# Peptides against a protein of PDB entry 6FBK: the designs that were tried, part 7

Target 1, 90 residues: chain A of PDB entry 6FBK
Amino acid sequence: EDTGVRVELAEEDHGRKSTIALRLWVEDPKKLKGKPKDNGAIEFTFDLEKETPDEVAQEMIESGFFHESDVKIVAKSIRDRVALIQWRRE

## One batch from the design tools (peptide; aimed at target 1 T45)

Design b2_p13_1_s1 (made by RFdiffusion4, then SolubleMPNN; from b2_p13_1, 5 letters changed)
Fold by OpenDDE base, seed 3:
Order: structure tokens, then sequence, then C-alpha cells
Structure b2_p13_1_s1 (fold): chain B 90 residues (1-90), chain A 13 residues (1-13)
């Protein structure tokens, strides 16, 4: 499913460490229920072994990047990219 | 461009 939110690697992944750098931004704001406070990209690290997309999405909302009604779609965008990265490593 | 740190702080780049 196209969430309208893009998540990409902010660094090369050689599949050697559990922490990766990601970049997230809104590609299609019409897919969101609320309006993002800013349209700039967000860089963040993600520990593939310890962290969850839902936790990171909640932090983004608490920081004011997204409306609370969009937590699930933001989490999904992160989850989908993380899954692709992990599948590529296997 | 922003950076969301793991301590919850936000940095504007």
Amino acid sequence: as target 1 above (90 residues)
Amino acid sequence: MYRLNRDGSVEKL
C-alpha cells in the first residue's frame, strides 16, 4: 500500500550493523488525514534489533511532525522500508 | 531538513 510517505536509507547498507540511518518525508500529503507541520525530511537512526516502527512514529507525533491520526500510516511507511532492508540482507 | 535524535530532541539541519 502506498502510504504517501517515503522512507529511504541515508547511508549505504552493507548488512553489518544493527543500526541504520533513515530519511523520511511526505511525498503525497493527500494520503494523510492531517496536515504535517512541516514538509521537510526527517533523518533518524533505527535499531533493527531493539526498536519498532510504532515507537518511532509516536515520537514523531510527539515532536509535532504529524497529526496524531496519522501514527499508523507513518509507522507503516517505516515498517515497509525496514522490512525491505532486512529482506535484502538475507 | 530535521534530525530526530533517540533522546527525543529535534535538530534543524
Scores: peptide ipSAE 0.811, ipTM 0.963, DockQ to the pose 0.959
OpenDDE base, seeds 1, 2, 4, 5: peptide ipSAE 0.809, 0.810, 0.727, 0.809; ipTM 0.963, 0.963, 0.946, 0.963

Design b2_p13_1_s2 (made by RFdiffusion4, then SolubleMPNN; from b2_p13_1, 5 letters changed)
Fold by OpenDDE base, seed 1:
Structure b2_p13_1_s2 (fold): chain B 90 residues (1-90), chain A 13 residues (1-13)
Amino acid sequence: as target 1 above (90 residues)
Amino acid sequence: MYRLLKDGSVVKL
């Protein structure tokens, strides 16, 4: 599923720490119901042991980056990247 | 580019 939202590592992952730096940006705005104010990327940390994609996505909505109706799209984008990172760590 | 901090604050880079 192409969410139109891209999430990538903002740092090299050595597989040692539980916290990773990620970067998120909208590649295709037509995939979102909301209207981003700009095309800037969002850098954020994600704790692989304590946080969930849904919680982090909700924080982005509360910070004004996305419309509330897009929380699941954003969460899925984060989840997919996090899962890939975790799989690569094994 | 923006940075979302864990306290919910946002920093414009």
Scores: peptide ipSAE 0.694, ipTM 0.939, DockQ to the pose 0.922
OpenDDE base, seeds 2, 3, 4, 5: peptide ipSAE 0.662, 0.660, 0.660, 0.662; ipTM 0.935, 0.935, 0.934, 0.935

Design b2_p13_1_s3 (made by RFdiffusion4, then SolubleMPNN; from b2_p13_1, 6 letters changed)
Fold by OpenDDE base, seed 4:
Parts: structure tokens; sequence; C-alpha cells
Structure b2_p13_1_s3 (fold): chain B 90 residues (1-90), chain A 13 residues (1-13)
């Protein structure tokens, strides 16, 4: 599903640590009910063992990057990328 | 470009 939100690795993944650096940005703002404060990307770390996409997405909402109604879109985008990274590690 | 820190704070890069 094309959420309009893109998430990619912000570093090379050697598959050795549980924490990875990610980058998130809105490719198509029309797919979001809320607009981010600007068109800039958001860099963040994600612990593959301890954190969940929903929790990180909620933090982004609380930080004012997105409207509350878009939390599931953001969470899904993070989840999908994290899943791909995990599959590549196996 | 922004960075979301683990304490929830945000830094503009």
Amino acid sequence: as target 1 above (90 residues)
Amino acid sequence: MYRLLRDGSVVKL
C-alpha cells in the first residue's frame, strides 16, 4: 500500500545491532489528512527488539509533525520498512 | 531536516 510516507535506512545496515537509523519523509502530502510542518525529512533511531512502529509514530504526532488522524499511516510506513530490513537480515 | 531524539525532543539539522 502506498501511504505517501517513505521510510528508508539512514545508514548502512550490517545486521549487527538492534538499533538502526531511519529517515522518514512525505512523498505525497495529498495522501495525508494532516500536513507536516515542512517538507523536511525526519531522522530517528529504531530499536528492532524494544520499540514498536505505533509508539514511534505516536511520538511524532506529539512532536507536531503530523495530525493525530495520520498516526496509523505513519506507523504502517515504519512497520513496512522495518519488516523489509528484518527479512534482509535473515 | 529534523531529528527525533529518544526522549521525544526534536532537533532541526
Scores: peptide ipSAE 0.661, ipTM 0.931, DockQ to the pose 0.962
OpenDDE base, seeds 1, 2, 3, 5: peptide ipSAE 0.661, 0.656, 0.654, 0.661; ipTM 0.931, 0.930, 0.930, 0.932

Design b2_p13_1_s4 (made by RFdiffusion4, then SolubleMPNN; from b2_p13_1, 6 letters changed)
Fold by OpenDDE base, seed 1:
Structure b2_p13_1_s4 (fold): chain B 90 residues (1-90), chain A 13 residues (1-13)
Amino acid sequence: as target 1 above (90 residues)
Amino acid sequence: MYRLNRDGSVERL
């Protein structure tokens, strides 16, 4: 599903580390319920073994990047990208 | 662009 939020690798993934660098930004703000604080990208690391998309999304909300009503859509965006990365590693 | 650090801090790039 197109969440309107895009997540991409911020680095080449060689499939060796459990931690990956990601970049997230809004492509279609109409998909969000709230208004994002900024239109810039957010760079962050994600530990494939220890973290969950929902937890990271919650942190983004707490940091003020997105409205709380959009936590699930942000989490889904991260989850979908992470899944693709993990599938590609296998 | 921003960086969200794992300690919760935010850095503007």
Scores: peptide ipSAE 0.806, ipTM 0.962, DockQ to the pose 0.957
OpenDDE base, seeds 2, 3, 4, 5: peptide ipSAE 0.804, 0.804, 0.721, 0.806; ipTM 0.962, 0.962, 0.945, 0.962

Design b2_p13_2 (made by RFdiffusion4)
Pose (drawn by RFdiffusion4):
Structure b2_p13_2 (pose): chain A 83 residues (1-30, 38-90), chain P 13 residues (1-13)
Amino acid sequence: EDTGVRVELAEEDHGRKSTIALRLWVEDPKDNGAIEFTFDLEKETPDEVAQEMIESGFFHESDVKIVAKSIRDRVALIQWRRE
Amino acid sequence: IETEKRTFKVTKF
């Protein structure tokens, strides 16, 4: 399927960086803006950041697994492109 | 938006 939540890199992916800057926004919901944040690949969880975005007033409380996966896919996509 | 662990930078459309 599709999530409709777009999560992309914020800074050029340099490799061997344990923290990455990401940008999240929504195009299909099936603040209306972009959300920039940092993510630690070896430590932080997509579910943890999703909950924070919940507790920060971006999405609904039960909309956490959806946003967590959207971040998770980007983290996965960055590491697969990192071989 | 600042939290205990991080800062969310929001650009409104």

Design b2_p13_2_s1 (made by RFdiffusion4, then SolubleMPNN; from b2_p13_2 with I1V E2Q K12P)
Fold by OpenDDE base, seed 2:
Parts: structure tokens; C-alpha cells; sequence
Structure b2_p13_2_s1 (fold): chain B 90 residues (1-90), chain A 13 residues (1-13)
């Protein structure tokens, strides 16, 4: 499902590191329950071995980027991208 | 934006 939140690699993935740089932004705000505070792309690192999309999404909420009601949609967006990246690494 | 747990870099459109 299209979450309205886009997540892309912020750097080329050579499959050498457990950490990846991601960039996340809202493409369709109508998909969100809350109103995003910022209008831009959020860049962050994600450790494929140590971290989970839910944890990162929660941290984004706590940082004030999204409303708490949107934690799952944000997490799903990250999860979907991470899964795709892992698939391509295989 | 840096928190004790994670750093987020925001680039406005």
C-alpha cells in the first residue's frame, strides 16, 4: 500500500555496511492523520542489524516530525524500503 | 535535529 511517505537511499548501497543512509519525506500528506511539522526530507542512518523501523519511527515522533497517530504509517514506509534494500542485497 | 537517541538531518524543499 502507498503510505504517502517516501523513503529512499541517501547514498549508494554497495552492500558492505550494516548501516545505510535513508531519506524520508511526505509525498501525500492526505495519507497522514496528523500534519507534518516540516516540509522537507529527513535524512538518517539505519542499522540493518540493530534497529527496527518501529523504533526509528517512534524516534521521529518524539522529535516532533510526525503525530503519534502516524507512527505505524511511518514505520511501514521505512520497513518497506529496508525490505527492498535487503532483497537487493541477496 | 539531534536527540539523545538519534540524529535527523532535515533538508527543506
Amino acid sequence: as target 1 above (90 residues)
Amino acid sequence: VQTEKRTFKVTPF
Scores: peptide ipSAE 0.659, ipTM 0.870, DockQ to the pose 0.875
OpenDDE base, seeds 1, 3, 4, 5: peptide ipSAE 0.659, 0.659, 0.659, 0.659; ipTM 0.870, 0.869, 0.870, 0.870

Design b2_p13_2_s2 (made by RFdiffusion4, then SolubleMPNN; from b2_p13_2, 4 letters changed)
Fold by OpenDDE base, seed 5:
Structure b2_p13_2_s2 (fold): chain B 90 residues (1-90), chain A 13 residues (1-13)
Amino acid sequence: as target 1 above (90 residues)
Amino acid sequence: VETERRTFRVTPF
């Protein structure tokens, strides 16, 4: 499923740390219900063992990056990338 | 943007 939100590693993953650097940006605004505040890439760290995509997405909403109605689509974008990273680590 | 929980670094296009 294409969420219109792109999430990529901001650093090379050696599979040794529980934390990774991610970069997130809107690729297709039409997929979102609201209008993103900023036009750029958002970089942040994500702890693969302690954090959840939903929590991070919620924090992005609280920070004003996305409309609250898009929390789930943002969370899914993060989840899909995180799942892929975890899969590659196996 | 820094919140109590997380820090986000934005790079404008």
Scores: peptide ipSAE 0.656, ipTM 0.871, DockQ to the pose 0.894
OpenDDE base, seeds 1, 2, 3, 4: peptide ipSAE 0.653, 0.654, 0.655, 0.654; ipTM 0.869, 0.870, 0.870, 0.870

Design b2_p13_2_s3 (made by RFdiffusion4, then SolubleMPNN; from b2_p13_2 with K9I K12P)
Fold by OpenDDE base, seed 1:
Structure b2_p13_2_s3 (fold): chain B 90 residues (1-90), chain A 13 residues (1-13)
Amino acid sequence: as target 1 above (90 residues)
Amino acid sequence: IETEKRTFIVTPF
């Protein structure tokens, strides 16, 4: 389902390295339980082999970007994009 | 994950 959070590649993916740059932002704040602190895009790297969406989402909460109640929706947003990227690589 | 703190780069709209 639509999480209201968009995640996109922040760089062109040639499918050669396990680390990718992602950009995440809130597209529909109504889907979130809390109110995100920022109105902008969050860029970060993600290691397709070593990291998990849940762990990265937790780090975002710890950094204050999202309320703890939204950790799962943020994680799902990352997961869905990562899955799509991996599918395209195959 | 046991690693250094993640870097987040924020670009305001």
Scores: peptide ipSAE 0.691, ipTM 0.893, DockQ to the pose 0.554
OpenDDE base, seeds 2, 3, 4, 5: peptide ipSAE 0.690, 0.690, 0.689, 0.690; ipTM 0.893, 0.892, 0.892, 0.893

Design b2_p13_2_s4 (made by RFdiffusion4, then SolubleMPNN; from b2_p13_2, 5 letters changed)
Fold by OpenDDE base, seed 2:
Structure b2_p13_2_s4 (fold): chain B 90 residues (1-90), chain A 13 residues (1-13)
Amino acid sequence: as target 1 above (90 residues)
Amino acid sequence: VETERRVFRVTPF
C-alpha cells in the first residue's frame, strides 16, 4: 500500500548494529488526514530490537509532526521500511 | 524509569 509517507535509510546499513538511522517525509499529503506543519525530512534512530513503529509514530505525533488521526499510517510506513531492512539482513 | 525524549532532526526541503 502507498501510504504517501516515505521512509528510507539515512545511512548505509551494514547489518551490524541494532540501531539504524531513518529519514521520513510526506510524499503525498493527500493520503494523510491532517496537514503536517513542517515540510521536510525527519531523521531519527530506530532500535530494531527494542522499539516499535507504533511507538515512534506516537512520539512523532506528540512532537507535533502529524495529526493524531494519522498515527497508524505513519506507523505503517515505518513498519514497512523496517521489515524490508530486516529482510535484507537475512 | 522515564525514557528520554526521542530526538528528531528536521531538514527542510
Scores: peptide ipSAE 0.683, ipTM 0.887, DockQ to the pose 0.533
OpenDDE base, seeds 1, 3, 4, 5: peptide ipSAE 0.678, 0.680, 0.680, 0.680; ipTM 0.884, 0.885, 0.885, 0.885

Design b2_p13_3 (made by RFdiffusion4)
Pose (drawn by RFdiffusion4):
Formats: structure tokens, C-alpha cells, sequence
Structure b2_p13_3 (pose): chain A 83 residues (1-30, 38-90), chain P 13 residues (1-13)
């Protein structure tokens, strides 16, 4: 399927960086803006950041697993491109 | 431990 939540890199991916800057926004919901944040790959969880975005007023409380996966896919996509 | 994040909101690309 599709999530409709786009998560992309914010800064050039340099490799061997334990923290990455990401940008999240929504195009299909099936603040209306972009959300930039940092993510620690070896420590932080996509579910943890999703909940923070919940507790920060971006999405609904039960919309957490969906946003968590959208971030998770980007983290996965960055590490696969990192071989 | 759990690190809190600071979120920056900008216009959509």
C-alpha cells in the first residue's frame, strides 16, 4: 500500500553519521506544513518520534503507528542506500 | 534514556 506521509533527508547523507536530519510532510491523509527533525539511527525509534509528533500537535494520538512507519521506511531507505 | 526532539515547521516543499 501507501502511507501518504513523505519523509525525506534534510541534509546531504554523508554516511557514518549516527544522527540524520529528516523532513516529514503529508500529501494524502487517507499545521499543513513540513516538519524537520533529527533522528538517531542506533538509538531513537520511529515510534518514539511519532509519538512526540503526536504529543506536539501534528497528528492524532492513534495515528502514531502510521507516522512511525513512514519515518521507519525512510530510515530503512537510507540504510539500504547505505548498503 | 529518551531524548526529546525539537521540531521545526516550515512550508511544504
Amino acid sequence: EDTGVRVELAEEDHGRKSTIALRLWVEDPKDNGAIEFTFDLEKETPDEVAQEMIESGFFHESDVKIVAKSIRDRVALIQWRRE
Amino acid sequence: SHRKHTFTVKPKP

Design b2_p13_3_s1 (made by RFdiffusion4, then SolubleMPNN; from b2_p13_3, 5 letters changed)
Fold by OpenDDE base, seed 5:
Structure b2_p13_3_s1 (fold): chain B 90 residues (1-90), chain A 13 residues (1-13)
Amino acid sequence: as target 1 above (90 residues)
Amino acid sequence: AKVKRTFTVTPKP
């Protein structure tokens, strides 16, 4: 399913570190229940061993990037990308 | 204590 939110690597992944740099942005705002305040790409690091997509998404909400009603869709977008990255590492 | 996450906003690719 298309979340309307895109997540990509912000750096090349050599599969050596547990931390990766990601970039997240809205491609289709119609998929969101609320309207994000910012219209740029959000860059952040994600620890594959210590962090979860849901917690990161919640932190984005708390930072004011998205409405609380969209936490699940944001989390899913991160989860899907992280899963793909980990699959490629195998 | 958890350190506040850093989010950097840049132009969309």
Scores: peptide ipSAE 0.702, ipTM 0.885, DockQ to the pose 0.738
OpenDDE base, seeds 1, 2, 3, 4: peptide ipSAE 0.693, 0.694, 0.696, 0.695; ipTM 0.882, 0.883, 0.883, 0.882

Design b2_p13_3_s2 (made by RFdiffusion4, then SolubleMPNN; from b2_p13_3, 4 letters changed)
Fold by OpenDDE base, seed 2:
Structure b2_p13_3_s2 (fold): chain B 90 residues (1-90), chain A 13 residues (1-13)
Amino acid sequence: as target 1 above (90 residues)
Amino acid sequence: SMRKHKFIVTPKP
C-alpha cells in the first residue's frame, strides 16, 4: 500500500550496523489525514534491535511533524522500509 | 527504545 510517505536510506547500508540512517518525507499529502509540516525530509537514526516504527512515529507526532491521526501511516512507512532493508540484508 | 530521536530536517531528495 502506498502510504504517501516515503522512507529511504540516508546512507549506504553495508549490513554491518544495527543502526541505519533513514530519511522520511511526504510524497503524497492527500494520503494523510492531517496537514504535515512539509518543510523537507526528516533524517533520523533507527536502531533495528531496540526501536520500533510505532515508537519513532509517535516521536515524530510529538515533535509536531505529523498529526496524531497519522501515526499509523507514518509507522507503516517506516516499518515497510525497515522490513525491506532487513530482507535485503538476509 | 527509551531514547529521544534527533530529527534533522533536510531538503527532499
Scores: peptide ipSAE 0.697, ipTM 0.897, DockQ to the pose 0.834
OpenDDE base, seeds 1, 3, 4, 5: peptide ipSAE 0.694, 0.695, 0.694, 0.695; ipTM 0.897, 0.897, 0.897, 0.901

Design b2_p13_3_s3 (made by RFdiffusion4, then SolubleMPNN; from b2_p13_3, 4 letters changed)
Fold by OpenDDE base, seed 2:
Order: C-alpha cells, then sequence, then structure tokens
Structure b2_p13_3_s3 (fold): chain B 90 residues (1-90), chain A 13 residues (1-13)
C-alpha cells in the first residue's frame, strides 16, 4: 500500500554497480504515525548487495529524520523502490 | 554497522 513516503533514483541507473543513489521524501505526512521533520529530500547511497531497507530506515531515525514508530513504513518505501530497480535490471 | 551513514538533504523535487 501507499506509505506516503516516496523514494526515487537520484541518478541514472545503468545496472552496472551494486550501489545506487536514492532520494527519499514525505509526500503524505498523514500516513506516518509520528511527526517527521520535513526538511526536504534525503539523498543517500544504497548497496543492493550488502544493505537492507530496515537498516537504512533505522539509521534515518537515529539521524532524527523520522520517529521510531515509523521505521517499518520508511523501510517499506525503500524496499519497494529497491525491488522495482532490481526488477528493471533483469 | 560501525560506519556512520551520510545523508544529504536537498529541496524536494
Amino acid sequence: as target 1 above (90 residues)
Amino acid sequence: SMRKRTFRVTPKP
């Protein structure tokens, strides 16, 4: 379902490397349980082979971007985009 | 992970 969090590629993906640049931002804050610090789009690198959406989501919470109650919804948004990117690479 | 992740905040698209 719609998480209210959008994740997009921050770079063109040529499918050549395991790391990709992503950009994440809140589109619908009412989907979140907590109140996020809406500062803009969060850009970060994600390793398709070594990292997990849950780990990245936890790190975002530790950085103060989201409330701990929203870790799963943030992780899901990343997971869904990563899966789509991987499917496109096939 | 022991490594601190880097996050960059930019304006929303």
Scores: peptide ipSAE 0.692, ipTM 0.885, DockQ to the pose 0.724
OpenDDE base, seeds 1, 3, 4, 5: peptide ipSAE 0.689, 0.690, 0.691, 0.688; ipTM 0.886, 0.885, 0.884, 0.884

Design b2_p13_4 (made by RFdiffusion4)
Pose (drawn by RFdiffusion4):
Structure b2_p13_4 (pose): chain A 83 residues (1-30, 38-90), chain P 13 residues (1-13)
Amino acid sequence: EDTGVRVELAEEDHGRKSTIALRLWVEDPKDNGAIEFTFDLEKETPDEVAQEMIESGFFHESDVKIVAKSIRDRVALIQWRRE
Amino acid sequence: SKREFKVSSEIPP
């Protein structure tokens, strides 16, 4: 399927960086803006950041697993491209 | 610690 929540890199991926800057926004919901944040790959969880975005007023409380996966896919996509 | 979010109204394509 598709999530409709786009999550992309914010800064050039340099490798061997335990923290990465990401940008999240929505194009299909099936603030209306971009959300920039940092993510620690070895420590922080996509579900943790998703909940924070919940507790910050971006999405609904039960819309957490969906946003958590969208971030998770980007984290996965960055590490696969990191081989 | 609390996280900081930078929110922009501009949505990239």

Design b2_p13_4_s1 (made by RFdiffusion4, then SolubleMPNN; from b2_p13_4, 4 letters changed)
Fold by OpenDDE base, seed 5:
Structure b2_p13_4_s1 (fold): chain B 90 residues (1-90), chain A 13 residues (1-13)
Amino acid sequence: as target 1 above (90 residues)
Amino acid sequence: MKRKFIVSKEIPP
């Protein structure tokens, strides 16, 4: 599913550590129910062992980046990228 | 502690 939200690695992944740097931004705002705070890229770290996409998405909502109605679509965007990264590590 | 989010106005290609 195309969420309209893009997530990419913000650093080179050597597959050695559980923490990765990600960058997230909106490519298609029409896919979102609410209006994002800004149209910039958001960089953050993600612990593959301790954190979940849903928790990070919720924290983005709490920080005011997205409307609460879009928490699941943001979480899915993160989840999809994380899955790809983990598959490449295997 | 609150999660650190770094915002950039520059969107990657």
Scores: peptide ipSAE 0.638, ipTM 0.890, DockQ to the pose 0.891
OpenDDE base, seeds 1, 2, 3, 4: peptide ipSAE 0.635, 0.638, 0.638, 0.637; ipTM 0.890, 0.890, 0.890, 0.889

Design b2_p13_4_s2 (made by RFdiffusion4, then SolubleMPNN; from b2_p13_4 with S1M E4V S9K)
Fold by OpenDDE base, seed 2:
Structure b2_p13_4_s2 (fold): chain B 90 residues (1-90), chain A 13 residues (1-13)
Amino acid sequence: as target 1 above (90 residues)
Amino acid sequence: MKRVFKVSKEIPP
């Protein structure tokens, strides 16, 4: 499903590192239950071996970027992109 | 340690 949240690589992925730079932003705010605190793109590093989308999403909520009710939507957005990246690495 | 989040006001295409 379309989460309304877009996640893209913030850097070119050569498949050499376990860490990747991601950029996340809201494309369709009506898909979210809460209101985004900012209208910008969030850039962060994600460790493919050690971290989970849910953990990162929780950290975003704690940082005040999203409402707690949207944690699963944010996590799914990250998960879907990560899965795609891993698929392309194989 | 808190995760580092960099916020850009410009949304990529």
Scores: peptide ipSAE 0.615, ipTM 0.885, DockQ to the pose 0.891
OpenDDE base, seeds 1, 3, 4, 5: peptide ipSAE 0.610, 0.610, 0.612, 0.614; ipTM 0.883, 0.884, 0.883, 0.885

Design b2_p13_4_s3 (made by RFdiffusion4, then SolubleMPNN; from b2_p13_4 with E4K K6I S9K)
Fold by OpenDDE base, seed 2:
Structure b2_p13_4_s3 (fold): chain B 90 residues (1-90), chain A 13 residues (1-13)
Amino acid sequence: as target 1 above (90 residues)
Amino acid sequence: SKRKFIVSKEIPP
């Protein structure tokens, strides 16, 4: 399912470390229930072993990037990319 | 949360 939120690697993944740099931005704002505060790209570090997409999405909401009603959309976007990265590592 | 978020106004291709 297309969330309208795109998440990409902000660095080349060599598959060696559990920490990766990700970049997240909105491609289709109509997929969101609320209006994002910023229409730019958000870069952040994600620990594949210790962190969850849901928790990171919550932190983005707390930081004011997205409306709380869109937490699941944001979380899914991160989850889908993370899963893809992990699958490619196997 | 104390997570660091870096915002770029330019959206990647």
Scores: peptide ipSAE 0.656, ipTM 0.896, DockQ to the pose 0.800
OpenDDE base, seeds 1, 3, 4, 5: peptide ipSAE 0.653, 0.654, 0.653, 0.654; ipTM 0.893, 0.894, 0.894, 0.892

Design b2_p13_4_s4 (made by RFdiffusion4, then SolubleMPNN; from b2_p13_4, 4 letters changed)
Fold by OpenDDE base, seed 2:
Structure b2_p13_4_s4 (fold): chain B 90 residues (1-90), chain A 13 residues (1-13)
Amino acid sequence: as target 1 above (90 residues)
Amino acid sequence: MKRKFKVSKEVPP
């Protein structure tokens, strides 16, 4: 499913750390129910062992980046990228 | 502590 939200590695992943740097931005705003507050890319770190995509998405909503109704689509975007990164590490 | 988010003005291609 194309969420319209793109998530990429913000740094090269050597598979050595449990923490990765990610960058998230809206590629297709029509996929979102709300309107993003910014058109830039959001950079953040994600701990593969301690954190979940849903928790990070919730924090983004709390920070005002996205509407609460889009928490699941944002979480899915993060989850999909994280899963892909995990697959590449194994 | 609140999560640190850094916003860039330009998005990657």
Scores: peptide ipSAE 0.620, ipTM 0.884, DockQ to the pose 0.863
OpenDDE base, seeds 1, 3, 4, 5: peptide ipSAE 0.614, 0.614, 0.617, 0.616; ipTM 0.883, 0.883, 0.884, 0.883

Design b2_p13_5 (made by RFdiffusion4)
Pose (drawn by RFdiffusion4):
Structure b2_p13_5 (pose): chain A 83 residues (1-30, 38-90), chain P 13 residues (1-13)
Amino acid sequence: EDTGVRVELAEEDHGRKSTIALRLWVEDPKDNGAIEFTFDLEKETPDEVAQEMIESGFFHESDVKIVAKSIRDRVALIQWRRE
Amino acid sequence: TFKLHKDGSVEEL
């Protein structure tokens, strides 16, 4: 399927960086802006950041697994491109 | 554009 939540890199991916800057926004919901944040790959969880975005007023409380996966896919996509 | 900090604070840019 599709999530409709776009998560992309914020800074050039340099490799061997344990923390990455990301940008998240929504195009299909099936603040209306971009959300920039940092993510620790070996420590932080996509579900953890999703909940924070919940507790920060971006999405609904039960919309957490959806946003968590959208971040997770980007983290996965960055590490696969990291081989 | 918005920035989410690790302390949970949010700043509009």

Design b2_p13_5_s1 (made by RFdiffusion4, then SolubleMPNN; from b2_p13_5, 5 letters changed)
Fold by OpenDDE base, seed 3:
Structure b2_p13_5_s1 (fold): chain B 90 residues (1-90), chain A 13 residues (1-13)
Amino acid sequence: as target 1 above (90 residues)
Amino acid sequence: MFRLNRDGSVERL
């Protein structure tokens, strides 16, 4: 489903590292229950072997980027991109 | 543009 949150690679992926650079931003704020404090993109690294989308999403909420009610939407957006990256590596 | 570091800190770019 369209979460209204977009996540993309911030670097070229050659499938050689377990850590990837990602960029996240709100594409459609109407999909969120709360309003983000800033509409700017968020760059972050993600360890494909050790980290989870839910943990990273929770960190973003704790940092004030999103409302607590949108944690699952943010997590899903990250998860969907990560899954796609992993599928492309196979 | 922001950067969320793995230590939890936030950097404005």
Scores: peptide ipSAE 0.747, ipTM 0.948, DockQ to the pose 0.959
OpenDDE base, seeds 1, 2, 4, 5: peptide ipSAE 0.704, 0.703, 0.695, 0.699; ipTM 0.943, 0.943, 0.942, 0.942

Design b2_p13_5_s2 (made by RFdiffusion4, then SolubleMPNN; from b2_p13_5, 5 letters changed)
Fold by OpenDDE base, seed 1:
Structure b2_p13_5_s2 (fold): chain B 90 residues (1-90), chain A 13 residues (1-13)
Amino acid sequence: as target 1 above (90 residues)
Amino acid sequence: MYRLHRDGSVERL
């Protein structure tokens, strides 16, 4: 499902580290319930073994990037990308 | 573009 939020690798993934660098940005703001802070991309690391998409999304809301009503859509976008990355590692 | 650090800090790139 197209969440309107895009998440991509910010670096090549060689499948060796538990931590990956990701980049997230809004591609279609109409899919969001609230208004994001701005249209800038967000780079962040994600520990595949220790962190969850929901926790990272919550942190993005706390940082003011997104409205609290969009935490689940942001989390989903991260989750979907992370799943793809993990599947590619197999 | 921004960087969200794991300590919660935000850096403007």
Scores: peptide ipSAE 0.807, ipTM 0.962, DockQ to the pose 0.956
OpenDDE base, seeds 2, 3, 4, 5: peptide ipSAE 0.804, 0.804, 0.720, 0.806; ipTM 0.962, 0.962, 0.946, 0.962

Design b2_p13_5_s3 (made by RFdiffusion4, then SolubleMPNN; from b2_p13_5, 4 letters changed)
Fold by OpenDDE base, seed 5:
Structure b2_p13_5_s3 (fold): chain B 90 residues (1-90), chain A 13 residues (1-13)
Amino acid sequence: as target 1 above (90 residues)
Amino acid sequence: MYRLHKDGSVEKL
C-alpha cells in the first residue's frame, strides 16, 4: 500500500555493505495523520543487520520530523524499501 | 534536506 512516504537509496547499492544510505520524504501528505514539521528530505543510514524500521521511524519522530501518530506509516515506508533492497541482493 | 545522525542530531544540508 502507498504510504505517501517515499524512501529511496541515496547511493548505488552494490550489495556489499550492511549499512546503506537512504533518503526519505513525504510525497503525499494527505496520507499522514499529522502534518510533517518540514517538507525536506531526510538522509539517514540504515544497518540492514542491526536496525529496524520501527526504531528508525521513532528516532525521526523524536527528532521532530513527524508526529507520533505517524510512526507506523513511516516505519512501513522504510520497511518496504528495505525489503526490496534485500530481495534484490539475493 | 536534512541528515539524521545516529546520535539523534539533525544536520541541515
Scores: peptide ipSAE 0.787, ipTM 0.958, DockQ to the pose 0.907
OpenDDE base, seeds 1, 2, 3, 4: peptide ipSAE 0.782, 0.780, 0.782, 0.783; ipTM 0.957, 0.956, 0.957, 0.957

Design b2_p13_5_s4 (made by RFdiffusion4, then SolubleMPNN; from b2_p13_5, 7 letters changed)
Fold by OpenDDE base, seed 5:
Structure b2_p13_5_s4 (fold): chain B 90 residues (1-90), chain A 13 residues (1-13)
Amino acid sequence: as target 1 above (90 residues)
Amino acid sequence: MYRLLRDGSVVRL
């Protein structure tokens, strides 16, 4: 399902590191319940073995990027991209 | 564009 939030690799993934660089931004704000505080993209690292999409999404909300009501949709967007990356590594 | 650091801090790029 299209969350309206896009997550992409910020670097080429060669499948060698457990930590990857990701970039997240709102592509369709209508999909969100709240209004994002900023239109800029967010670059962040993600440890494929230790971190969870939910925790990272919560951190983004705590930082003020998204409304608390959108934690799950943000987490889903990260999860979907992470899953895709992991599948491609196999 | 922003960078969210692992300590929770945010850097504007």
Scores: peptide ipSAE 0.744, ipTM 0.949, DockQ to the pose 0.964
OpenDDE base, seeds 1, 2, 3, 4: peptide ipSAE 0.657, 0.652, 0.651, 0.656; ipTM 0.932, 0.931, 0.931, 0.931

Design b2_p13_6 (made by RFdiffusion4)
Pose (drawn by RFdiffusion4):
Structure b2_p13_6 (pose): chain A 83 residues (1-30, 38-90), chain P 13 residues (1-13)
Amino acid sequence: EDTGVRVELAEEDHGRKSTIALRLWVEDPKDNGAIEFTFDLEKETPDEVAQEMIESGFFHESDVKIVAKSIRDRVALIQWRRE
Amino acid sequence: SKRKHTFTVKPKP
């Protein structure tokens, strides 16, 4: 399927960086803006950041697993491109 | 421990 939540890199991916800057926004909901944040790959969880975005007023409380996966896919996509 | 994030909101690309 599709999530409709786009999550992309914010800064050039340099590799061997334990923290990465990401940008999240929504195009299909099936603040209306972009959300930039940092993510620690070896420590922080996509679910943890998703909940924070919940507790910060971006999405609904039960919309957490959906946003957590959208971030997770980007983290996965960055590490696969990192071989 | 869990780190609290600071979120920056900007216009959509």

